# Ledger of designs, part 5: peptides against a protein of PDB entry 3S8F

Target 1, 157 residues: chain A of PDB entry 3S8F
Amino acid sequence: VLTLFVAVPSLMTAFTVAASLEFAGRLRGGRGLFGWIRALPWDNPAFVAPVLGLLGFIPGGAGGIVNASFTLDYVVHNTAWVPGHFHLQVASLVTLTAMGSLYWLLPNLTGKPISDAQRRLGLAVVWLWFLGMMIMAVGLHWAGLLNVPRRAYIAQV
Target 2, 166 residues: chain B of PDB entry 3S8F
Amino acid sequence: DEHKAHKAILAYEKGWLAFSLAMLFVFIALIAYTLATHTAGVIPAGKLERVDPTTVRQEGPWADPAQAVVQTGPNQYTVYVLAFAFGYQPNPIEVPQGAEIVFKITSPDVIHGFHVEGTNINVEVLPGEVSTVRYTFKRPGEYRIICNQYCGLGHQNMFGTIVVKE

## One batch from the design tools (peptide; aimed at target 1 P59, target 2 W16)

Design b1_p9_3 (made by RFdiffusion4)
Pose (drawn by RFdiffusion4):
Structure b1_p9_3 (pose): chain A 157 residues (1-157), chain B 166 residues (1-166), chain P 9 residues (1-9)
Amino acid sequence: as target 1 above (157 residues)
Amino acid sequence: as target 2 above (166 residues)
Amino acid sequence: KLALFLAVW
């Protein structure tokens, strides 16, 4: 029960952050129900990386609520589902957010500029990392529901 | 406009939060339902039941695997199961279909998992402790036990079998 | 299994 309550701050974060992004998209001229998304600064890796991380957090959090549901945990406990859940949370959102900081924080700390080429390369890196985490989350959640255990060298069997 | 967008955002946020809370409460009620049904039998016994891992293979209910299945009720069997590096005894565990099975599971060495494929049986096995779970097998046949807690280099090949007789 | 999977996703 208390774990389900720990989920409320992130459910609140989902709205406060989503509304903040929508407000920014509207300031930048975006209209429609989706125009506000397209109008956001998708050329900036510092923007893109946390946003993509937040997208993967939606299934990441859904899996966490399942794991927190006591008897439901007996379906997925110590299976590949659990790494599927935590790659979406820490290996995607937290890691992507830190990667995006290379693009505003590093210049601030070192005075070293980020070139146009380095910016595009950062875009590719955060997209490939995000997509790779999403594909693996699919493989691990599904294998987990099929009772494949975590922490195993299953290629040797 | 900022004042307006702000007001509207807070108003709809309050609505979302109430909905999100109502949804979490429904899940809490649904979990409470499972705890009142036979499916909750796989929840391990909360009572501490200590044993000694260094003598469990020499004395006590785990010393003779052939004697591991004991009828404890008219439709009940207790099964003493040893999960060790890297296997389970007895092998196979043989039980009748439709009977309640109380698995008492311990380990002489390291922590092992006990995950019965196709069931909700999924329990950690700690040396010095006895893990007790309950389940009734409705379908006869062979069930594979998977070790799902890393117990060393033999972990990926650590399996066992439950045969549910007709 | 599939229903839970899709719900999560």

Design b1_p9_3_s1 (made by RFdiffusion4, then SolubleMPNN; from b1_p9_3, 4 letters changed)
Fold by OpenDDE base, seed 1:
Structure b1_p9_3_s1 (fold): chain B 157 residues (1-157), chain C 166 residues (1-166), chain A 9 residues (1-9)
Amino acid sequence: as target 1 above (157 residues)
Amino acid sequence: as target 2 above (166 residues)
Amino acid sequence: REALFNAVF
């Protein structure tokens, strides 16, 4: 059947983005195997937000492969695992990308740059969002493996 | 200069592509390993069995709750379960401890869930299809059936009970 | 082995 081939384009895309980040970091003076990471603009919430989204997307993508497996899906289907998965995919990557986009878009549309206070607040928001999302996602995946049902207010674990 | 830059970009892209492919194989290998070492909990999918949801309540093995539990062998039973808005039939389902139970579950109305707490029984129940699940209850007691698929306004209250007798 | 492959793919 080769259903898991659907993961190939996604992985290719993800790591192409990673390659772009490496290139950008090296252009900014980063050197060595990991020095390019430090050279990226971590002081800009418009950059940090989508990058954190990508980081959350990695385990979510791995979970996607699990969900696409017939036998493994039997274990996780309609459990808390599923909302854990899509919270990583949507509430992490998509939402953080949207946040990052707004941090870029609004200053450009208004012609007014963000203040330093707004920048720092933006960084706090996206980092706290990411942290909270990771905690929730880990909890949901764990609960799912413990057979906590989806769409139920009660569970015996 | 443009040529050097282009070559560098290509090298990075190729490297990351190779990494992506390697990770894909790692994930596949991990899945394969997990399946190979943990097969006891995997229930093979059966053939698709179909029924008419409009008549399932009136005729056939699901029609009479009193006849829902059928002994098919010395320690084997088939249980014909209806999931409906908003409950399960029969309720409770009474089965012996240690017996092999084959649940045949269908719906006369909409899609429901059939999730049995404390077990690996977790299937969607589609009108017109029969879900077949085999399970042996090792411990006596009450097991709650939970609907884990949204089925309407009463979804949150849709519960059943399996009573396993010694 | 074939069953394993079918379970994954």
Scores: peptide ipSAE 0.015, ipTM 0.811, DockQ to the pose 0.050
OpenDDE base, seeds 2, 3, 4, 5: peptide ipSAE 0.014, 0.015, 0.015, 0.012; ipTM 0.778, 0.801, 0.802, 0.784

Design b1_p9_3_s2 (made by RFdiffusion4, then SolubleMPNN; from b1_p9_3, 4 letters changed)
Fold by OpenDDE base, seed 4:
Structure b1_p9_3_s2 (fold): chain B 157 residues (1-157), chain C 166 residues (1-166), chain A 9 residues (1-9)
Amino acid sequence: as target 1 above (157 residues)
Amino acid sequence: as target 2 above (166 residues)
Amino acid sequence: AQALFDAVF
């Protein structure tokens, strides 16, 4: 009960963040059910990186519920599923948030804005990172469901 | 403007809360799907059994690998397995096909894994605790035991074998 | 539903 109870404030936070994004998008001129998404600053790697991290965090969070479930954990524990989970949590969310933070922090600390070339490169980096992480994470989760063990160089499948 | 912004945020939060409820059902459905399609059954958790890792090699049912396989019934066996750095004892583990096997697994040193390839047997082995797994091998042959918990420099080479005899 | 509940909680 206590373990899964942690999911409640986490979900509340997640949806509050989503609400904040919707509000921001609508302030930027977005309209309709989904128009606010397009209105967000997708040209800024400082924005894109953490948002992509959040997108990876969603299935990771769902996986967290699975991993914390008594019977389901039996199926997935110490399989490739687990690395799949924490790569979504750490290698995507945390890493991309760190990247995004740097894209904001460095210009502010130096007083020099990033060049357009640096901005474009930054966007490429975070999108490619996200794509790679998603491919790897899906593969790891899939392998885990096929009972591929973690921390082993060999597998049945 | 601030008042309007706060009202707008509140409205969006309410919407996302409604969405969250819908997503809850989606997650429940996914869990149900996973249970239905990706599990052959759950081995019930047994009562926590403790053992002294400092003496487990010297005395008790794990001390002699030649006595590790114990017939407890007409078609029932208990196998006392040690996972250690870096291997398993006994090795190989020989059991008959179709028999109900109760594995009692512990470690004299560090935490290890006990993952039996070709089966759903997958447990961590902690020093001081006995992991109990019940399984019936339906097919004869060799089943590789893989350590899936990092246990030191020799972890990658830590394998065992279960031989299921006809 | 009960089985699912028991699986998760």
Scores: peptide ipSAE 0.022, ipTM 0.792, DockQ to the pose 0.062
OpenDDE base, seeds 1, 2, 3, 5: peptide ipSAE 0.018, 0.012, 0.015, 0.005; ipTM 0.805, 0.760, 0.794, 0.770

Design b1_p9_3_s3 (made by RFdiffusion4, then SolubleMPNN; from b1_p9_3, 5 letters changed)
Fold by OpenDDE base, seed 4:
Structure b1_p9_3_s3 (fold): chain B 157 residues (1-157), chain C 166 residues (1-166), chain A 9 residues (1-9)
Amino acid sequence: as target 1 above (157 residues)
Amino acid sequence: as target 2 above (166 residues)
Amino acid sequence: NEALFNLVF
């Protein structure tokens, strides 16, 4: 019971971040229901990386409710589903946030802005990372639902 | 204007908060729907049963692999299984097809997994605790037991077999 | 598990 209550503040926090993004996008000239999204600074890897992390975190968070559910956990526990969840939460959100943080932090600490080439490379890296992580995570969740065990090199499927 | 910005932020926060509550309801509804219509994978939790891992090999129902399979009634059996570094006993576990099997699984050493391929049997095995799983094998054949909890250097080779006889 | 799989995918 208490475990599932953790979902409430987590969702509140997540959607507060979304509200901040909407406000920022609208301040940058975005209009309409979705126009604010396009107005966000998608040319900056320091911004794109953590946002992609958040996008990966959404299905991961939904999966968190499943994993924390008394009944549904029996279906997914110690299957490939669990590492799929972790790869969304850690290898996507945390890792991409760290990458984005470095893209912001290093130029500020050194006083030297990144070159355009470095910026473009950074964007390529974070997008490719996100894509690869999504493919892997979806595969792991799928395998988990097929009852593929975690921490095993062989499986029936 | 700071006042206008503040008011706008509050409006967006209220909207997203409402959305968050709606999504919470959706998730709960989906869980409820899944439980109502797709319960094949749900295994009820049993009562906590304790055992002394230091003596489980010497005395009690787990001590003799030859006596591990106990008939408790017509077409009903209890199987006392040890998961240890690095294997299972008895191995193989021999049970009749169509019989109701109650697995009583524990460990004398560290935490192990008990995952039976081709079934929904998937439990962690903790030293000092007894995991209880009820299952009926409808198809004869061999079912592989896989340890899905890291338990040491030999973890990757820790397998067992359940043989279901006609 | 198969039923859940079919529900999600």
Scores: peptide ipSAE 0.020, ipTM 0.800, DockQ to the pose 0.306
OpenDDE base, seeds 1, 2, 3, 5: peptide ipSAE 0.012, 0.006, 0.006, 0.016; ipTM 0.803, 0.765, 0.791, 0.780; seeds 2, 5 fail the geometry check

Design b1_p9_3_s4 (made by RFdiffusion4, then SolubleMPNN; from b1_p9_3, 4 letters changed)
Fold by OpenDDE base, seed 4:
Structure b1_p9_3_s4 (fold): chain B 157 residues (1-157), chain C 166 residues (1-166), chain A 9 residues (1-9)
Amino acid sequence: as target 1 above (157 residues)
Amino acid sequence: as target 2 above (166 residues)
Amino acid sequence: AEALFQAVF
């Protein structure tokens, strides 16, 4: 009970962030149930990167509940499922957040805004990173469910 | 304007909190569904059993690989397995088809893995603890044991074999 | 998902 209880504050935090995004989008002119999403600054890699990280974090968080489950852990533990999980958590969320933070921080520290070319390149990098990570993560989770072991170069499947 | 903004934020937070609660129940339901429909793959946790890793090679049921397979009943066996750097003993482990096998696995050195291909046997092996896994091999043949916990430079070559005889 | 579970269990 206590182990799974960790999911409660985590979900509260996650959806508080979502609420902040909704508010921001609506302030930027977004209307309707989903129109606020389109109104967010998707042209800014400093914004896009951490948001994509959050998107990867959603299935990762769901997987966290699975991994923390006493019974379900017996299925997934030390399989490729586990690397799939933390690649969503670390290599997606943390890494993309770090990338995004740099896109904001460096211009502020130097006093020089990024060029349009740098902005476009940044967007490309972030989206490609996200795409690659999602493909890999899905593959790892799938392999894990097929009982592919973690930390082994060979597998039955 | 700030007052209006704060009220709006509060409204959105309430909505998303409600959604979060709903999602929590969805996850619980999914877990319940999995347990209800796929319990065959769940290995029950046993009683914590301890052993001295410094003496496990010298005395006790793990000391002699030739005596590692013990018949405990008409169709029941206990197999005392050591996972060590870098291999398993006994190797191969020979058991009969259709028998209920209780694996008692421990380590004399570092943490290892015990993953049996073709089965759902997958446990970590800790020095000082005995991992207990019950399994019945329905199909004869060879089953490879893979170490899935990094245990040193020879980790990638640490394999064992279970031979299931007809 | 069900197919994956059946493959493992």
Scores: peptide ipSAE 0.022, ipTM 0.803, DockQ to the pose 0.110
OpenDDE base, seeds 1, 2, 3, 5: peptide ipSAE 0.018, 0.006, 0.013, 0.006; ipTM 0.807, 0.759, 0.796, 0.771

Design b1_p9_4 (made by RFdiffusion4)
Pose (drawn by RFdiffusion4):
Structure b1_p9_4 (pose): chain A 157 residues (1-157), chain B 166 residues (1-166), chain P 9 residues (1-9)
Amino acid sequence: as target 1 above (157 residues)
Amino acid sequence: as target 2 above (166 residues)
Amino acid sequence: TLPVMVAVA
């Protein structure tokens, strides 16, 4: 029960952050129900990386609520489902957010500029990392529901 | 405009938060339902039941695997199961279908998992402790036990079998 | 917001 309550701050974060992004999209001219998304600064890796991380956090958090549901944990406990859940949370959102900081924080700390080429390369890196984490989340959640255990060298069997 | 957008955002946020709370409460009620049904038998016994892992293969209910299945009620069997590096005894565990099975599971060495494929049986096995879970097999046949807690280099090939007789 | 809240729900 208390774990289901720990989920409320992230459910609140989902709205406060989503409304903040929508407000920004509207300031930048975006209209429609989706125009606000397209009008956001998708050429900036510092923007893109946390946003993509937040997208993967939706299934990441959904799996966490499942794991927190006591008897439901007996379906997924110590299976590949668990790494599927935590790659979405820490290996995607937390890691992507830190990667995006290379593009505003590093210049601030070192004075070293980020070139146009380095910016584009950062875009590719955060997209590939995000997409790779999403594909693996699918493989691991599904294999987990099929009772494949975590922490195993299953290629040797 | 900012004042307006702000007002509207807070208003709808309050609504979302109430909905999100109502949804979490429904999940809590649904979990409470499972705890009142026979499906909750796989929840391990909360009572501490200590044993000694260094003598469990020499004395006590785990010393003779052929004697591991004991009828404890008219439709009840207790099964003493040893999960060790890297296997389970007895092998196979043989039980009748439709009977309640109380698995008492310990380990002489390291922590092992006990995950019965196709069931909700999924319990950690700790040396020095006895893990007790309950389940009734409704379908006869062979069930595979998977070790789902890393117990060393033999972990990926640590399996066992439950045969549910007709 | 609405699409995001639907997805989250």

Design b1_p9_4_s1 (made by RFdiffusion4, then SolubleMPNN; from b1_p9_4, 4 letters changed)
Fold by OpenDDE base, seed 5:
Structure b1_p9_4_s1 (fold): chain B 157 residues (1-157), chain C 166 residues (1-166), chain A 9 residues (1-9)
Amino acid sequence: as target 1 above (157 residues)
Amino acid sequence: as target 2 above (166 residues)
Amino acid sequence: VLPFLLAVA
């Protein structure tokens, strides 16, 4: 019940953020239905990290609704599906948002801008993190659907 | 300038809110579709039944593993299973093929899992509560019981076996 | 995490 209650405000928030991104992209010269996406500052790890976190949160959020379903929970409960969901929510959204925040906060606190090399390395880190997290999450969800148990080192499949 | 920005933001918010609502309905529809087409494997929850975990080993239907399997009908059995640190009793659980088996599972100590490989049986076992699961084994053989809820140092080695006889 | 820290350091 609580999860379903939180789902609605969360969706509203997510799409409000998307609206803000579209506005920002259009202010930066983006045109058309999708051109505003390309106009966003993809060269800034402080921006890229939270956005990638949000993208990973989409399937995680959908999974949250599944987990909250009484009937569907019989299928996925205490299987590898659950840690897959957790890693999307915590290790993707929360972690990447924290990483992005630090890319902004530390230079601001120290008064020293990040070098170009640090910027490039930061971009590589957040993209690789996202890619690895997506691979792991997909694998865990798939394994869960195949009835691979959670908290066990063995599986029938 | 601020007014212009506010107006623009409002326009985008309206569009995305509409999209949000549409997606919400899509998700609800997908859930409804899944429920409509994939309900055959769902095990209904039983009535809430409670026991005293401090005495369940000494008295009652769980006290004697030799009497854990009770025939309740011509093709129906009730099996009283204890999940404990770190194993299951009786072990093995012997049941006939094709019979309806009602598992009554509880714990004398901590929370455990009861996951039977090759089946859709997957429940948590709480001390003081009785978990009831109904299942009919169509294929003879051995089915492994796995604890999928962390229960202590021996959790990873906590296994049981159901032997289905022809 | 380590590469991230190195990037920010």
Scores: peptide ipSAE 0.020, ipTM 0.770, DockQ to the pose 0.026
OpenDDE base, seeds 1, 2, 3, 4: peptide ipSAE 0.014, 0.006, 0.005, 0.000; ipTM 0.802, 0.754, 0.782, 0.773

Design b1_p9_4_s2 (made by RFdiffusion4, then SolubleMPNN; from b1_p9_4, 4 letters changed)
Fold by OpenDDE base, seed 2:
Structure b1_p9_4_s2 (fold): chain B 157 residues (1-157), chain C 166 residues (1-166), chain A 9 residues (1-9)
Amino acid sequence: as target 1 above (157 residues)
Amino acid sequence: as target 2 above (166 residues)
Amino acid sequence: VAPFMAAVA
């Protein structure tokens, strides 16, 4: 009940954030149905990280609804599916948002801009992190659907 | 100026709200698909049933492992299982092939898992509550019971066995 | 994904 209750405002927030991103992209010169996406600052780790986190949060949020559904939860509960969900929510969204926040916060606090090398390294880190999390999450969800248990070192498959 | 920006944002919000509604239908469809493809087999038959975990080992249907398997009909059995630190009783659980088995599982100590390999039987076992699962074993053999809920230092070694006889 | 599946399974 609580998850489903939280799901509605969370979806509203997510799509409001998306609307804000579209507005920002269009202010930066993006046009058309999707051109605003390309206009966003993809060269800035402080932007890329939380956006990638949001992308990971989409399937994670859908999974939250699944996990809160009685009939579906019976299938996935205490399987590898559950940690897959957690890694999308915590290790993807929360972690990437924190990483991105640091790329904004530290330069502002110190008054020193990040170097180009640091920027490029930051982009590599957040993209590799996202890729790793997606591979892990897909693997865990797949294993969960195959009834691989969590908190156990053995499995039927 | 501010009014113009407000109207622009509103237009984008309308578009994304429309998209959100469309995605809602997609999610409903995905849930329906998942139900159709993954929910065959084990049927949760649970009801709110409570027991005293402090006396369950001494009194009642879980007290004697030798009497844990009860025939309730011509091809129907009820199995009273205890999940405890760190194992299951009875162990092994012996049931006939093709019979309808109702597992009634509870715990005398802490929360455990009851995950039967080769099946979709997978429930948490809470002290003071009875987990009820209905299943029919179509194939004879041994099925391992795994604890998938951390329950202490011996959690990783907590196993049981169901032996299905022809 | 396959190597990860092998590690998890």
Scores: peptide ipSAE 0.023, ipTM 0.769, DockQ to the pose 0.032
OpenDDE base, seeds 1, 3, 4, 5: peptide ipSAE 0.017, 0.011, 0.021, 0.016; ipTM 0.807, 0.795, 0.794, 0.774

Design b1_p9_4_s3 (made by RFdiffusion4, then SolubleMPNN; from b1_p9_4, 4 letters changed)
Fold by OpenDDE base, seed 4:
Structure b1_p9_4_s3 (fold): chain B 157 residues (1-157), chain C 166 residues (1-166), chain A 9 residues (1-9)
Amino acid sequence: as target 1 above (157 residues)
Amino acid sequence: as target 2 above (166 residues)
Amino acid sequence: VLPFLAAVA
């Protein structure tokens, strides 16, 4: 029960970030219910990477509630579901945030802006990473629900 | 300008927080639904039982693999299983079809897994702790035991077999 | 890996 209380501040943080994104998008000229999303700087890998990380983190967070639930954890514990959760939480959010942070940090540290080629390459990298992680995560969660064990190279489904 | 920005932020935060609260209830509802509709496969765990991992191989019900399968009733058995680096004892575990089997599993060395293919038996095995799982095998045949907790260099090769006889 | 792939195929 105490573990589930972590969901409260986590959700508060997540939706505060969402509110900040909405505000930023509207400041950039976005209108309507969803127009603010399009107005965000999707041409900047320093922005795109952490946002994609957050998008992956959402289902991961939902999975965290499942994993923290005693009865539901019985179904998924030590199955492929668990590494699926980790790939969303760490390999997606943390890794993409690190990638995005570098795209912001390096230009600031060197005083040199990134070239257009570097920007385009950066966008390609973070989108491909996200796509790969989503495929991997969906596969792992699916396999986990089919009772494929964690940390095993062979299993009978 | 500053006032307008703060007011806008506050409005968005209120909306998203309300949505957050709604989602929290949705998750709780989903958990409740799952528990209400998908409980048939849950194997209840017993009370925490402790053993001394340093002596479990020398004395007690785990010491002799030939005595590991104990009939406790007409159609009930208790099986004392050791998970160790790198295998299971006894191996194979022989049990009759249709009998209620109580597995009591512990480890003399490090943490292992006990995952039985074709079943929902999936428990961690901790040194000093006895894992208790109840299961009835409805189909005869061989069921492979897989270690799903990293336990050393031979982890990937750590397998056992349960043989269910007619 | 093969059983995993089979499970998600």
Scores: peptide ipSAE 0.018, ipTM 0.790, DockQ to the pose 0.027
OpenDDE base, seeds 1, 2, 3, 5: peptide ipSAE 0.014, 0.017, 0.012, 0.019; ipTM 0.801, 0.758, 0.790, 0.769; seed 5 fails the geometry check

Design b1_p9_4_s4 (made by RFdiffusion4, then SolubleMPNN; from b1_p9_4, 6 letters changed)
Fold by OpenDDE base, seed 2:
Structure b1_p9_4_s4 (fold): chain B 157 residues (1-157), chain C 166 residues (1-166), chain A 9 residues (1-9)
Amino acid sequence: as target 1 above (157 residues)
Amino acid sequence: as target 2 above (166 residues)
Amino acid sequence: VAPFLAMVA
């Protein structure tokens, strides 16, 4: 009940954020249906990190609805599917948002801008984190659908 | 200027709202597909049934493992299973092939899992509540029961066996 | 972590 209750506001928020990103991209010179995406500041880890988190949150959010559905939850409950879900939510969205926030916060608090080397390293870390998280999440969801249990060292496959 | 900005934002919001509606239908379709492909052979829990976990070992249908398998019809059985730290009772559970089996599972101590390998039987077992699962084993052999809910230091070794006889 | 530590160093 709580998940479904939160789902609607969350979807509204997500698409509002997307609309804001489109607006920002177009203000930065992006044109066309998708050109605004390229115009966003992909060279800034403070931007890239939370955006990647949001991208990971999309399948995670869908999974939340699945997990909250009685019949579908019966299929996936206490399988590897569940860890796959919360890793998208916590280890992707929350963690990447925190990483991105630090890239904005620390320079502002210290008054020192990040160097180009720090920026590039930050981008590498964020992208690698996202990639690793997506690989793990896909694997866990797949394993879950194959009825691999969580909290157990054995599996039927 | 503020009015123009608001109109521009509104246009983007309308577009994304339209996309959101489209995605809603996609999600519904995906849910339907998942149900159709992954929910074969198991009927999940029915009505809420409660028991006293403090007396379930001493009296009632779970008290005697020798009486745990009850024939309720020509090809129908009810199996009263206890999940406890750290195992299952009865063990093994012996049932005939092709029979409709109703598992009535409860716990005298803490929360456990009841996951039958080779099947999609997978329920949590709460003290004071009875988990009900209906299943028909089509293939004879041994099916391992595993606990997929952490229940203590012996959790990883908590196993049971269902023996399906021809 | 390294980039963050470098910023405060």
Scores: peptide ipSAE 0.019, ipTM 0.755, DockQ to the pose 0.021
OpenDDE base, seeds 1, 3, 4, 5: peptide ipSAE 0.014, 0.015, 0.015, 0.015; ipTM 0.801, 0.789, 0.787, 0.767; seed 5 fails the geometry check

